# Ledger of designs, part 83: peptides against a protein of PDB entry 5H65

Target 1, 294 residues: chain A of PDB entry 5H65
Amino acid sequence: QYLERTPLCAILKQKAPQQYRIRAKLRSYKPRRLFQSVKLHCPKCHLLQEVPHEGDLDIIFQDGATKTPDVKLQNTSLYDSKIWTTKNQKGRKVAVHFVKNNGILPLSNECLLLIEGGTLSEICKLSNKFNSVIPVRSGHEDLELLDLSAPFLIQGTIHHYGCKQCSSLRSIQNLNSLVDKTSWIPSSVAEALGIVPLQYVFVMTFTLDDGTGVLEAYLMDSDKFFQIPASEVLMDDDLQKSVDMIMDMFCPPGIKIDAYPWLECFIKSYNVTNGTDNQICYQIFDTTVAEDVI

## One batch from the design tools (peptide; made by RFdiffusion4, then SolubleMPNN)

Design b2_p8_8_s2 (from b2_p8_8, 3 letters changed)
Fold by OpenDDE base, seed 4:
Structure b2_p8_8_s2 (fold): chain B 294 residues (1-294), chain A 8 residues (1-8)
Amino acid sequence: as target 1 above (294 residues)
Amino acid sequence: ELPPLEIS
């Protein structure tokens, strides 16, 4: 689609909803800290959630580590189990269940581990060595996902989360429905376990000024705007630096707005009703930072 | 100067 440039002053006078192409300067943006701009979004119920911090996960996994793995759930047709007992006063037991593909253990780089009773540190270590990790607990008759407040799947440094509102969890044996037990595609795992996966999104508010007017535009984007996945940025210093660099270019600190670069992007207006009040809001869409900027 | 954002 093609739209002619519309000055902000004209946009501000028009009713919603409409789509616009604008050329404006980024006067300011919020939040200023990148980690505050990364959220989890449910594509079904559209709830926005905070990405759990390390401390949050520590608590969850510490709680899980207080539970003893159920011996009767070990070594099924789906997985082979190995148990460790920590050398401390508590004697904490950790179970690692190696998911098999048609009865055969896959290579480490394609193997899914079900971890029961592990700490965050231990889980992270294993996730760095193996293809995929699912934190689990012993249920009544089967292993179950530990907690949707924690990742349902960890692949390398990427934590995959599910929506508590929209998910109806199923037990681990439902992974049997997956024909391919080597790739462990997050969406497939989620489907098997009754999870609605959350999406990492950048959530920012841009204050745009083209000299004719000023408006705030909402940015909610997963990987298109920065050409950087929101799902990876929190765990990658280089990606963080890239985003910071981009934002510094758009809104350079220490100089006046007159020296700011002009940005062209699409925005769409929409109505927000709060009681009797009708407010028009704006959202950036179908916009990508040029590759030469990165 | 930063070029305009790529529009798609």
Scores: peptide ipSAE 0.025, ipTM 0.547, DockQ to the pose 0.063
Fold by OpenDDE base, seed 3:
Structure b2_p8_8_s2 (fold): chain B 294 residues (1-294), chain A 8 residues (1-8)
Amino acid sequence: as target 1 above (294 residues)
Amino acid sequence: ELPPLEIS
């Protein structure tokens, strides 16, 4: 994609929608803290949601741990079940269901576990050992996903979430439709269970200044802008440091804007209705830090 | 909250 550079002063006078290539400095940005800039986005209804905090998940899984696994749902053609009784004051029962591939248990690094009654800590521990974990509960006739407020799938440190509005949940036995029961691709799991998966996105507002004018442009991007997956950044200190370094490079603290680097990027304008007011907003698109910093 | 963005 190629567009001629347009000064911000000219852009500010034009009607939307249009696409522009600009060269500007990042005067400021918000939010300043990385964890506030990472959100979940639904590709269907386009709702933005906050990523649940560990405390939120603790509550959900603690509640789930109060439920007793149904013995009648253990050991099906799809999975083998193992039960533990904790020795804590509550004496809760935890069920781990090992999903089989054509009746055979796969290797641990290819195995999907269905967890009933596990705490967040226990689930995370298992997800680090095995390929994938799905938090489940005993339904009337089958195991079911525990709660869409929690991850429907955990793979290592990555938590996969589904949209409550757009999903129509199906029971666990629908995993039988998957021919390959070893890779456990999140999208395939979601499809089998009737889940619309949410996407991790960076959401930020950039104040851009090219000396002729100033405008605010929004950034919503999963992995292109920073060349860092939004889905991994919250659980990886090194990735967090990288994002911080990038932003410090764009907007160095403690120095004047005259010393800021010039950024070349694409922005598109669009119309937004806010009550009786019509506004023109701007969004950054098709921009990658590694290639556009000049 | 941010205004609705155009997602392509």
Scores: peptide ipSAE 0.024, ipTM 0.645, DockQ to the pose 0.622
Fold by OpenDDE base, seed 5:
Structure b2_p8_8_s2 (fold): chain B 294 residues (1-294), chain A 8 residues (1-8)
Amino acid sequence: as target 1 above (294 residues)
Amino acid sequence: ELPPLEIS
């Protein structure tokens, strides 16, 4: 699948869809801030969503914390339950359900916690200790996932989200279908609970210029382009610095484009129809930044 | 493995 280099001026005249190899300079890119370039993408319906901010999660968990855990749902064959009552005027109850593996409690680093009524702060503290947490609520006959607007699974500092449109939530007891209740693979948890997991993606628009023409190319990538997972970058300062360094290398601030490096990469064209308006768009594909750049 | 981005 070797492609000859094609100048942008020639590409701009051609019909879509086609694949190209190009050599161009990155004149500019959007968005400029890294945190704005990280989105959640549904692989099924292809909807892009913002990664919820701490404030968003605070609201969700605060609301959940106003609900009282149902005593009838505590201590099942799947999990052992422990209850705390806060010392505030309302006496908020927090339930932590420790999921068992074949009737035995796993080690803390392998144990899944189901948290009911916890605040974001409390949930995060437990997540750091146990490395697997699901926010839940008491349903009619079983525990249920709290809210798809919040993570369905928190592992360390990684928040796993599900698609509201594509998911058909099932109750917590469906975790019984998992033979291994120690590893807690996000995809397996999602499948058991009827969740279509969202994918963290870098979403950027590159303005490319090779001197013959200017072309905007779309970048949507989870972990290949930068060789850095989009799912981890927001919570890792070193990874953020790496991405920033790469982008600064491609598009140095305070320097004229004449001094920018030349980039060779692959782009594909595709047709987009918006009513009566037909346009050709471009996307970067099958391109990775080399390790020597990172 | 994806083709590397070449910088020159």
Scores: peptide ipSAE 0.028, ipTM 0.673, DockQ to the pose 0.045
Fold by OpenDDE base, seed 1:
Structure b2_p8_8_s2 (fold): chain B 294 residues (1-294), chain A 8 residues (1-8)
Amino acid sequence: as target 1 above (294 residues)
Amino acid sequence: ELPPLEIS
């Protein structure tokens, strides 16, 4: 792909939609905090959602932990169940359901656990020992996903979320539709359970200045711009440092913009209607930070 | 493949 470089002053005068190649400096960007720049995006309805904080998850799982696992739903052809009673004052019941593959318990590194009544801490501990974890609750006739406000699937440190608006949740027994009950591909799990999986994305606004004009360009990218997956960055200190370093390089703190590096990238314009007001917005696209920058 | 961001 090649586009002729266009100065911002010219772009600002043109109608949308159009694609441009620009050379500009990053005057500023927002949000400044990395955590704030990572969102969840629905590929179907395109809503952006906040990544739940640990505190948010604590509340959800604490609420779930107040529910007693239904003994009638334990030990099915799909899973074997084991129950623990906590030693706290309330004697909370925790159920772990080990999903079987063709009636056989798989190895721990390929096993899917359905956790019922567990706290965030307990769930995370189990997810570190087993391949996959799904927080569940007892439904009327089957186990069900606990809450789409929490991860529907945890694999290692990766939390997979689903869209509340687009998902039509199905009961856990629908996992039977998966022939291979060992790999537990997130998309396959989501499909089986009627979940539209959300995508981690970096969401930022860049204020670009080439000396002829200034415009704000929107960045929404999952793993191409920084060459760092948005799904992993929040759980990896090194990746976080890399992103911070990149942004500091683009927009060095404590120095004047005249000393900022020039950036060449692609932007596209598009029309946005807010009530009766029409405006042109810009989005960065098809642009990646060079590997040597990291 | 995406074009690299040119930094100068």
Scores: peptide ipSAE 0.027, ipTM 0.692, DockQ to the pose 0.044

Design b2_p8_8_s3 (from b2_p8_8, 4 letters changed)
Fold by OpenDDE base, seed 5:
Structure b2_p8_8_s3 (fold): chain B 294 residues (1-294), chain A 8 residues (1-8)
Amino acid sequence: as target 1 above (294 residues)
Amino acid sequence: SLPPLEIS
């Protein structure tokens, strides 16, 4: 869609919803810290959630590690099980279930592990070696996902989360529905287990100023705006530096706004009702930072 | 100066 450039002063006077092309300077943005701008978004219920901190995960997995794996759930047609007993006073049991593909154990780079009773540290070590890890617990009749407050799937350094509100969890044997048990596509795993996967998103508020007016525009984007996946940025120093550099270029510290670069982008207006109060809000859409800037 | 943002 082609849109003519509209000054902010004109936009601020118009009713919503509408789409605009603008040319403005980024006066400021929030949050300033990158890690604070990365959140989890449910595509179904649209709830925004914080990415769990390592400390949060430690607690969840510590609690899970207090549970003993059920022997009767070990070594099924779906997976082969290996059990370890820690040397601590209580003798913690850890079960690793290696998911098979048509009865055959795949290579480590294609293997899905189901971890029962593992600590975060142990799980992370395994996820670095094997393709995929799912933290699980012993249910009544089958293994089950441990907790949606923790990742339902870990692939390398990427943690995949599910929505507690929208998910209706199914037991681990539902992974049998996956014909190819080597690729472990997160969406396929989620579907099999009744999980609505959350999306990593950059969530930021841009204060835009074109000299005629000032407005705040909301940015919620997974990978298009920065051309950097929000799902990877927290675990990649280079990607973090790239985002920081981009933002510093748009909103350079230590200089006045008169020296800021002009930015052209799309924004859309929409109505927000809070009781008797009606407010028009703005969101950036269909906009990406040029690759030469990244 | 930086180029304008790309519009999709």
Scores: peptide ipSAE 0.110, ipTM 0.737, DockQ to the pose 0.044
Fold by OpenDDE base, seed 3:
Structure b2_p8_8_s3 (fold): chain B 294 residues (1-294), chain A 8 residues (1-8)
Amino acid sequence: as target 1 above (294 residues)
Amino acid sequence: SLPPLEIS
């Protein structure tokens, strides 16, 4: 994509929608905290959601742990079941169902676990050892996904979430439709279970200044702008540092804007109606952070 | 809160 560079003063006078290439300095940005800039986005209904905190998940899984696994749902053609009784005040029962591939138990690094009654800590421990984990509960006739407020799939440190609005959940036995029961691709699992997967996105507001004018542009991007996946950044200190370094480079703290680097990017304008007021907003698109500064 | 973004 190629567009001629347009000064901000000219852009500010134009009607929307239009696309522009700009060269400007990042005067400021918000939110300043990285954790506040990572959201979940539904590709279907386009709703933005907060990423659940550990405390939120603790509550969900604690509630799930109060439920007793149904013995009738253990050990099917799809999975083998193991049951533990905790030595705590309540004698909590935890069921782990090992999904089989064509009747054969796969290797641990290829195995999907269905966990019923586990705490967040227990689930995370298992997800580090096995390929994939799905939190489940006993339904009327089959195991079912526990709660869309929690991850429908955990792979390592990555939590995959689904959209409550757009998903029409199906029972666990629908995993039988997957021919390959070893890779456990999140999109395939989601499809089998009737889940519309949410996407991790960076959401930020950039205040851009090229000396002729100032405008705010919004960034919503999953992995292109920073060349860092939004899905991984919250659980990786090194990735967090990288994002911080990038932002510090664009907007150095304690330095005047005159010394800021120039940034080239694409922005598009669009109309937004806020009550009786019509305003033009701007969004960054098709832009990737380069290692070199122009 | 942020205004609605154009998604395409």
Scores: peptide ipSAE 0.014, ipTM 0.603, DockQ to the pose 0.561
Fold by OpenDDE base, seed 1:
Structure b2_p8_8_s3 (fold): chain B 294 residues (1-294), chain A 8 residues (1-8)
Amino acid sequence: as target 1 above (294 residues)
Amino acid sequence: SLPPLEIS
């Protein structure tokens, strides 16, 4: 793809929608903190959500841990159940349901666990040992996903979230529809359970300046711009460092903008209606940072 | 397939 370079001053005068190739400096960007720039995006309703904090998850799982697993829902053709009683004064019950593949328990590295009544700490411990973990609760007639405010699937350090608005949750027994109960592909799990998976995205606003004009361009990208998955960056120090280095390169602190590097990228304009006011906004698209930049 | 960001 090739577009002729257009100065920002010219772009600012044009109607939307249009696509442009620009050469500009990154005067500033928001948010400054990486954690704040990572959001969850629904590909269906396009709602942006915050990634839950540990404290948020603690509350959810603590609440779930107050519920006693229903004995009637244990040990089905789909899963074998094991119950633990905690050593605390209340004797909290924790149920772990090991999902079987065609009646056979998979190896730990292929096994999906359904955890009922576990704390965040306990869930994380199990997720480190087993392939996949789904936090669940006892429903009326079947196990059900605990809460879409928490991950519906945990695989290693990756937390998979679903859209509350677009999802129509189905009970756990719908996992039976999966032919292969060993790989536990997130999209397949989501589909079986009626979940619309959310996507991790970088969400940032770039203030671009080419000397002829200044405009703000929106960046929403999962893994193309930085060549770093937004889904992994929060749990990987090296990836975080890489993003920070990239941004510091684009917008070096402590020096004047005249010394900033020139950036060449694509932006598209689009119309936004804010009440009675029409506004033209801009979004970065089809742009990636080369690997050798960092 | 995305064009790389050019820094100069």
Scores: peptide ipSAE 0.032, ipTM 0.718, DockQ to the pose 0.044
Fold by OpenDDE base, seed 2:
Structure b2_p8_8_s3 (fold): chain B 294 residues (1-294), chain A 8 residues (1-8)
Amino acid sequence: as target 1 above (294 residues)
Amino acid sequence: SLPPLEIS
């Protein structure tokens, strides 16, 4: 765990893989915009994806809203169903299925809703009133998850996404396998539905300079480095400000690097092969910004 | 001086 401090010039000459403790200044970083640094990462296939924005979700849910809920799939042992008809000219039908626990409707703050035909706005409103919401559609024989391009689970302001590549979706009745139908743990829901959940991660590149050399270090972290969950930062202005403040502290705008603070952190080197070319890359690890900075 | 970082 303990490593001696190594100057960057020495690190740059060494073979990978190795771990280092360094003391350096953050000359620059990319991307500069926070929303561009938050990605979705699959722990299985390791694909990085962009977090869908509101416009993307609007399209998906609008498309879903064109389908009429199947009456034959309403009111099962798993859920009680209610249908609403909108007041617009087309009379859009929205189905909300309230998932029961042992045949009993749970309290609103413990209740999972399955929603058919809802808009993003409607879904978000429901997720604020109830514990959890899953966007669904009427399948051939059962309700099914609407689309993995949209959240498979919404809890408050948190959108949980699944990997399209690694997931093998199962019908909604598989939620019956969950013993506890009140807490609705995202990982448990994902497992029941055959979803490989994606992880929110900060993805950034730091250019580090200690006066002896310069190297780029990759940061991929969910909640350790900033002590801020990547899953929450996009929906919370205060958290965004905190991250911005931290980065401004490390790399203050409008002043020369000589006045920048020194940073101590761990980096690890690793080999990357691109065809016949071998490159050594670096990644920040086991480093945390103290909470008092936030 | 160093910013308030925690290193494992």
Scores: peptide ipSAE 0.030, ipTM 0.653, DockQ to the pose 0.043

## One batch from the design tools (peptide; made by RFdiffusion4, then SolubleMPNN)

Design b2_p9_3_s1 (from b2_p9_3 with G6S)
Fold by OpenDDE base, seed 2:
Structure b2_p9_3_s1 (fold): chain B 294 residues (1-294), chain A 9 residues (1-9)
Amino acid sequence: as target 1 above (294 residues)
Amino acid sequence: LEELASEII
């Protein structure tokens, strides 16, 4: 839908909800650190949560490694199992289950691993050699997902997380329902296991100024705004640099706002009620900034 | 596949 440009001073006087096209300068933004701007968002309950740090994951996997794999759950129609004992002083047992496709072991690039007792480092290394890895534990009758506080699926360098609130976990044998056991599509894996997948999103607050007025606009976007996936940015230094460069372009340090470039974007207003107080807030939508950098 | 995993574990 075509929207005419509206000055911020006019927008600030209007009731919500409305949509606007604006041209403004990015006076400031928060958070300043990229790592703080990447969150996990549930599409069902809309909860925002922090992306777990490596240290958090280390603790979860260390706890998982204290449990002994159940021998009765090894070598099913779904997977072939191998157990290793580490040479470290603790003698950690690691079970790896190689998921079969129609009873046949696939190629490594098509193979899903289920792992019991693996460290984050081992799991990450495995995910680089195999298609994907699911951290699991021995349940009463079947393998189960280890913990939704950790990734339910690691594919390449991408950690896929599930919503604890919205998910109703099912046992690992439910992977049998997947028609395609070669690509291991995260959404399909999640569906089979009763997981509501979380979405990586950039979450930022922009202070916008067009010389007529100033407003704060909220950004929640997965891949459109920067043309960079939020799911990949934390694991890729070049992508991080690219986002930083974009932000520095629109909000350059050490210079006056008069010299800042103009940002064109769409914003929508909405009402927020905090008790008896009604506030109008603004959100950026349907906006790509990377096209203006070329 | 087992050999490949054994290089890591």
Scores: peptide ipSAE 0.572, ipTM 0.970, DockQ to the pose 0.902
Fold by OpenDDE base, seed 5:
Structure b2_p9_3_s1 (fold): chain B 294 residues (1-294), chain A 9 residues (1-9)
Amino acid sequence: as target 1 above (294 residues)
Amino acid sequence: LEELASEII
């Protein structure tokens, strides 16, 4: 839909909810650190969560490694199993289950691994050589997802997380329902396992100034605003640099706001009630930042 | 596949 540009001074006087097209300068933004701006968002319950740090994952996987793989759950119609005892790490047992496609082991680039007792380092290395990795544990009757506090699927460099509140976990054998056992689409895996996948989002607050007024606008975006996926940015230094460069372009340090480039974006207003106080808030939507917006 | 995994584990 085409919206005419509205000055911020006019917007600040209007009731919510409304949609606007604006042209403003990015006076400031928060948080300043990129890693603090990347969150996990549940599309169902709308909870925002922090992306687990490597240290958090190390603890989860260390705890998982204290459990012994159940021999009875090895070598099913779904997967072939191999167990290793590590030489250098106190004899830790690692079980890797290679998921089969119609009873046949696929190529490495098409193969899903289920892993018991793996470290974060091992899992990450495996995910670079195989299609995907799921951290699992031995349940009573089947393999189960290890912990929703850890990724349910590691595919390449992307860690896929699920919502603890909204997910109703199903056992690993439910992967049998997948017709395509080669591509391992994260949404399909999530559906089979009863997981509501979380979405990586950039979460920022922009202070926008067009010379007529100043307002704060909330940004929650996965891949449109920067044209960089929030799901990939934490694992790619070049993407991080790109986001930083974009932010520095719109909000350059050490210069006056008069020299800042103009940002064109869409914002929507909405009401927030805190007790007796009614506040109008603003959110950026349907906006892509192009490099040439100087 | 097992050999490839063995290089990591």
Scores: peptide ipSAE 0.571, ipTM 0.970, DockQ to the pose 0.919
Fold by OpenDDE base, seed 3:
Structure b2_p9_3_s1 (fold): chain B 294 residues (1-294), chain A 9 residues (1-9)
Amino acid sequence: as target 1 above (294 residues)
Amino acid sequence: LEELASEII
């Protein structure tokens, strides 16, 4: 798409909806803290949610660990099971189910684990040694996903979450429908289990100033704007530093706005009704800034 | 696989 650059003063006078190309300085942005800028977004119902914190997950997994694995659900055609009793003060029962591919146990890097009674720490460690981990519980007739408030899939350092509103959970045996039981593609796992996966997104508000006017523009972007996946940034210090460097470049602390670099981006206007008040809002779209920085 | 898991649990 091609648009002529429009000054902010002209944009501020126009009705919505419209699309614009602008050149402006980033006067300020919010939130300032990166971890506050990363959210979970449902592509279906469009609900924005906070990414659960470690403490939240600890509680969920601690609660899950109070449940005893059902012996009757062990060793199916889909998985082989092993149960441990931890030697710690609480003596937890932990069941790990190793998912088979066509009745054969795969290599660790291709193996999906289903885990009952594991701690967050144990699950994270397992996800670094195996392909992926699903926290589960014993249901009435089958294993079931533990809780959509926790990740439905942990693959490497990435926690995959599902939408509670849009998901209709199915039992773990539905993983049998997957043709590929080696790569464990998150979207395929989600589909098999009736989960609508949430998307990690950067959510920020930019105050833009081109010298003719000032407007606030909303950013909701998964990986295009920074060329950094929102899904990985919380778990990678180097990626966090990169985002911080980009933001510091456009909005450097301790200097006047006159010295700020120009940001070129696309924005779209849209109408929002708040009670009896109608306002025009702006959203950044189809914009990449990192290419000029990296 | 079990041995690998046992190192963690």
Scores: peptide ipSAE 0.572, ipTM 0.970, DockQ to the pose 0.899
Fold by OpenDDE base, seed 1:
Structure b2_p9_3_s1 (fold): chain B 294 residues (1-294), chain A 9 residues (1-9)
Amino acid sequence: as target 1 above (294 residues)
Amino acid sequence: LEELASEII
């Protein structure tokens, strides 16, 4: 849809909801730290939550490691199991279940691991050598996902999370429903296990100024705005630098706003009601910011 | 597969 450019002063006088094309300068943005802007979003209940920190995951996996793998759940038609006692002073039991494809163990790059009692470090190392890793625990009759506060799937450097509110977890044997047990597509794994996957999103508030007016616009975007996936940015220093560079380009430190570049974007207005108070808010949508590459 | 895992665990 083609929209003509509308000055902010005109937008500020209009009722919501409406869509606008604007040209404005990025006066400021929040949060300033990139890691604080990356959130997890549920597409079903629309809850935003923080990405768990490494320390949070360490605690979850440490707690999981206090549980002993159930011997009765080892070596099923779905997986072959191996148990190790760690060399550390605690003698932790770690069970790794190698998921089979039609009763045959696949190659490492096609193999899904189910792990009981693994540390975050071990799980991350495993995910670099195998296709993917699911942290699990012994349930009553089957293996179950360990905790939705932790990733339900780690594939390479990507941690996939599920929504606690919207997910209705199913036991690990439901992975049998997957015809292809080699690619381990996160969405397919999630569906099989009754998980509603969370989406990584950039969440920021932009203060926009076009010289006629100032408004705050909310950004919630997964991969379009920066042309960088929010799911990858936390694990890639180069991507982080790229986002920082883009933000510094539009909002350069130590320079007057008059010298800032113009940002062209689409915003939509919407009403927010808090009791008796009605407020008009703005959200950025369908906008891509390109970095000028020399 | 077990050998690869054993290198980590």
Scores: peptide ipSAE 0.571, ipTM 0.970, DockQ to the pose 0.882

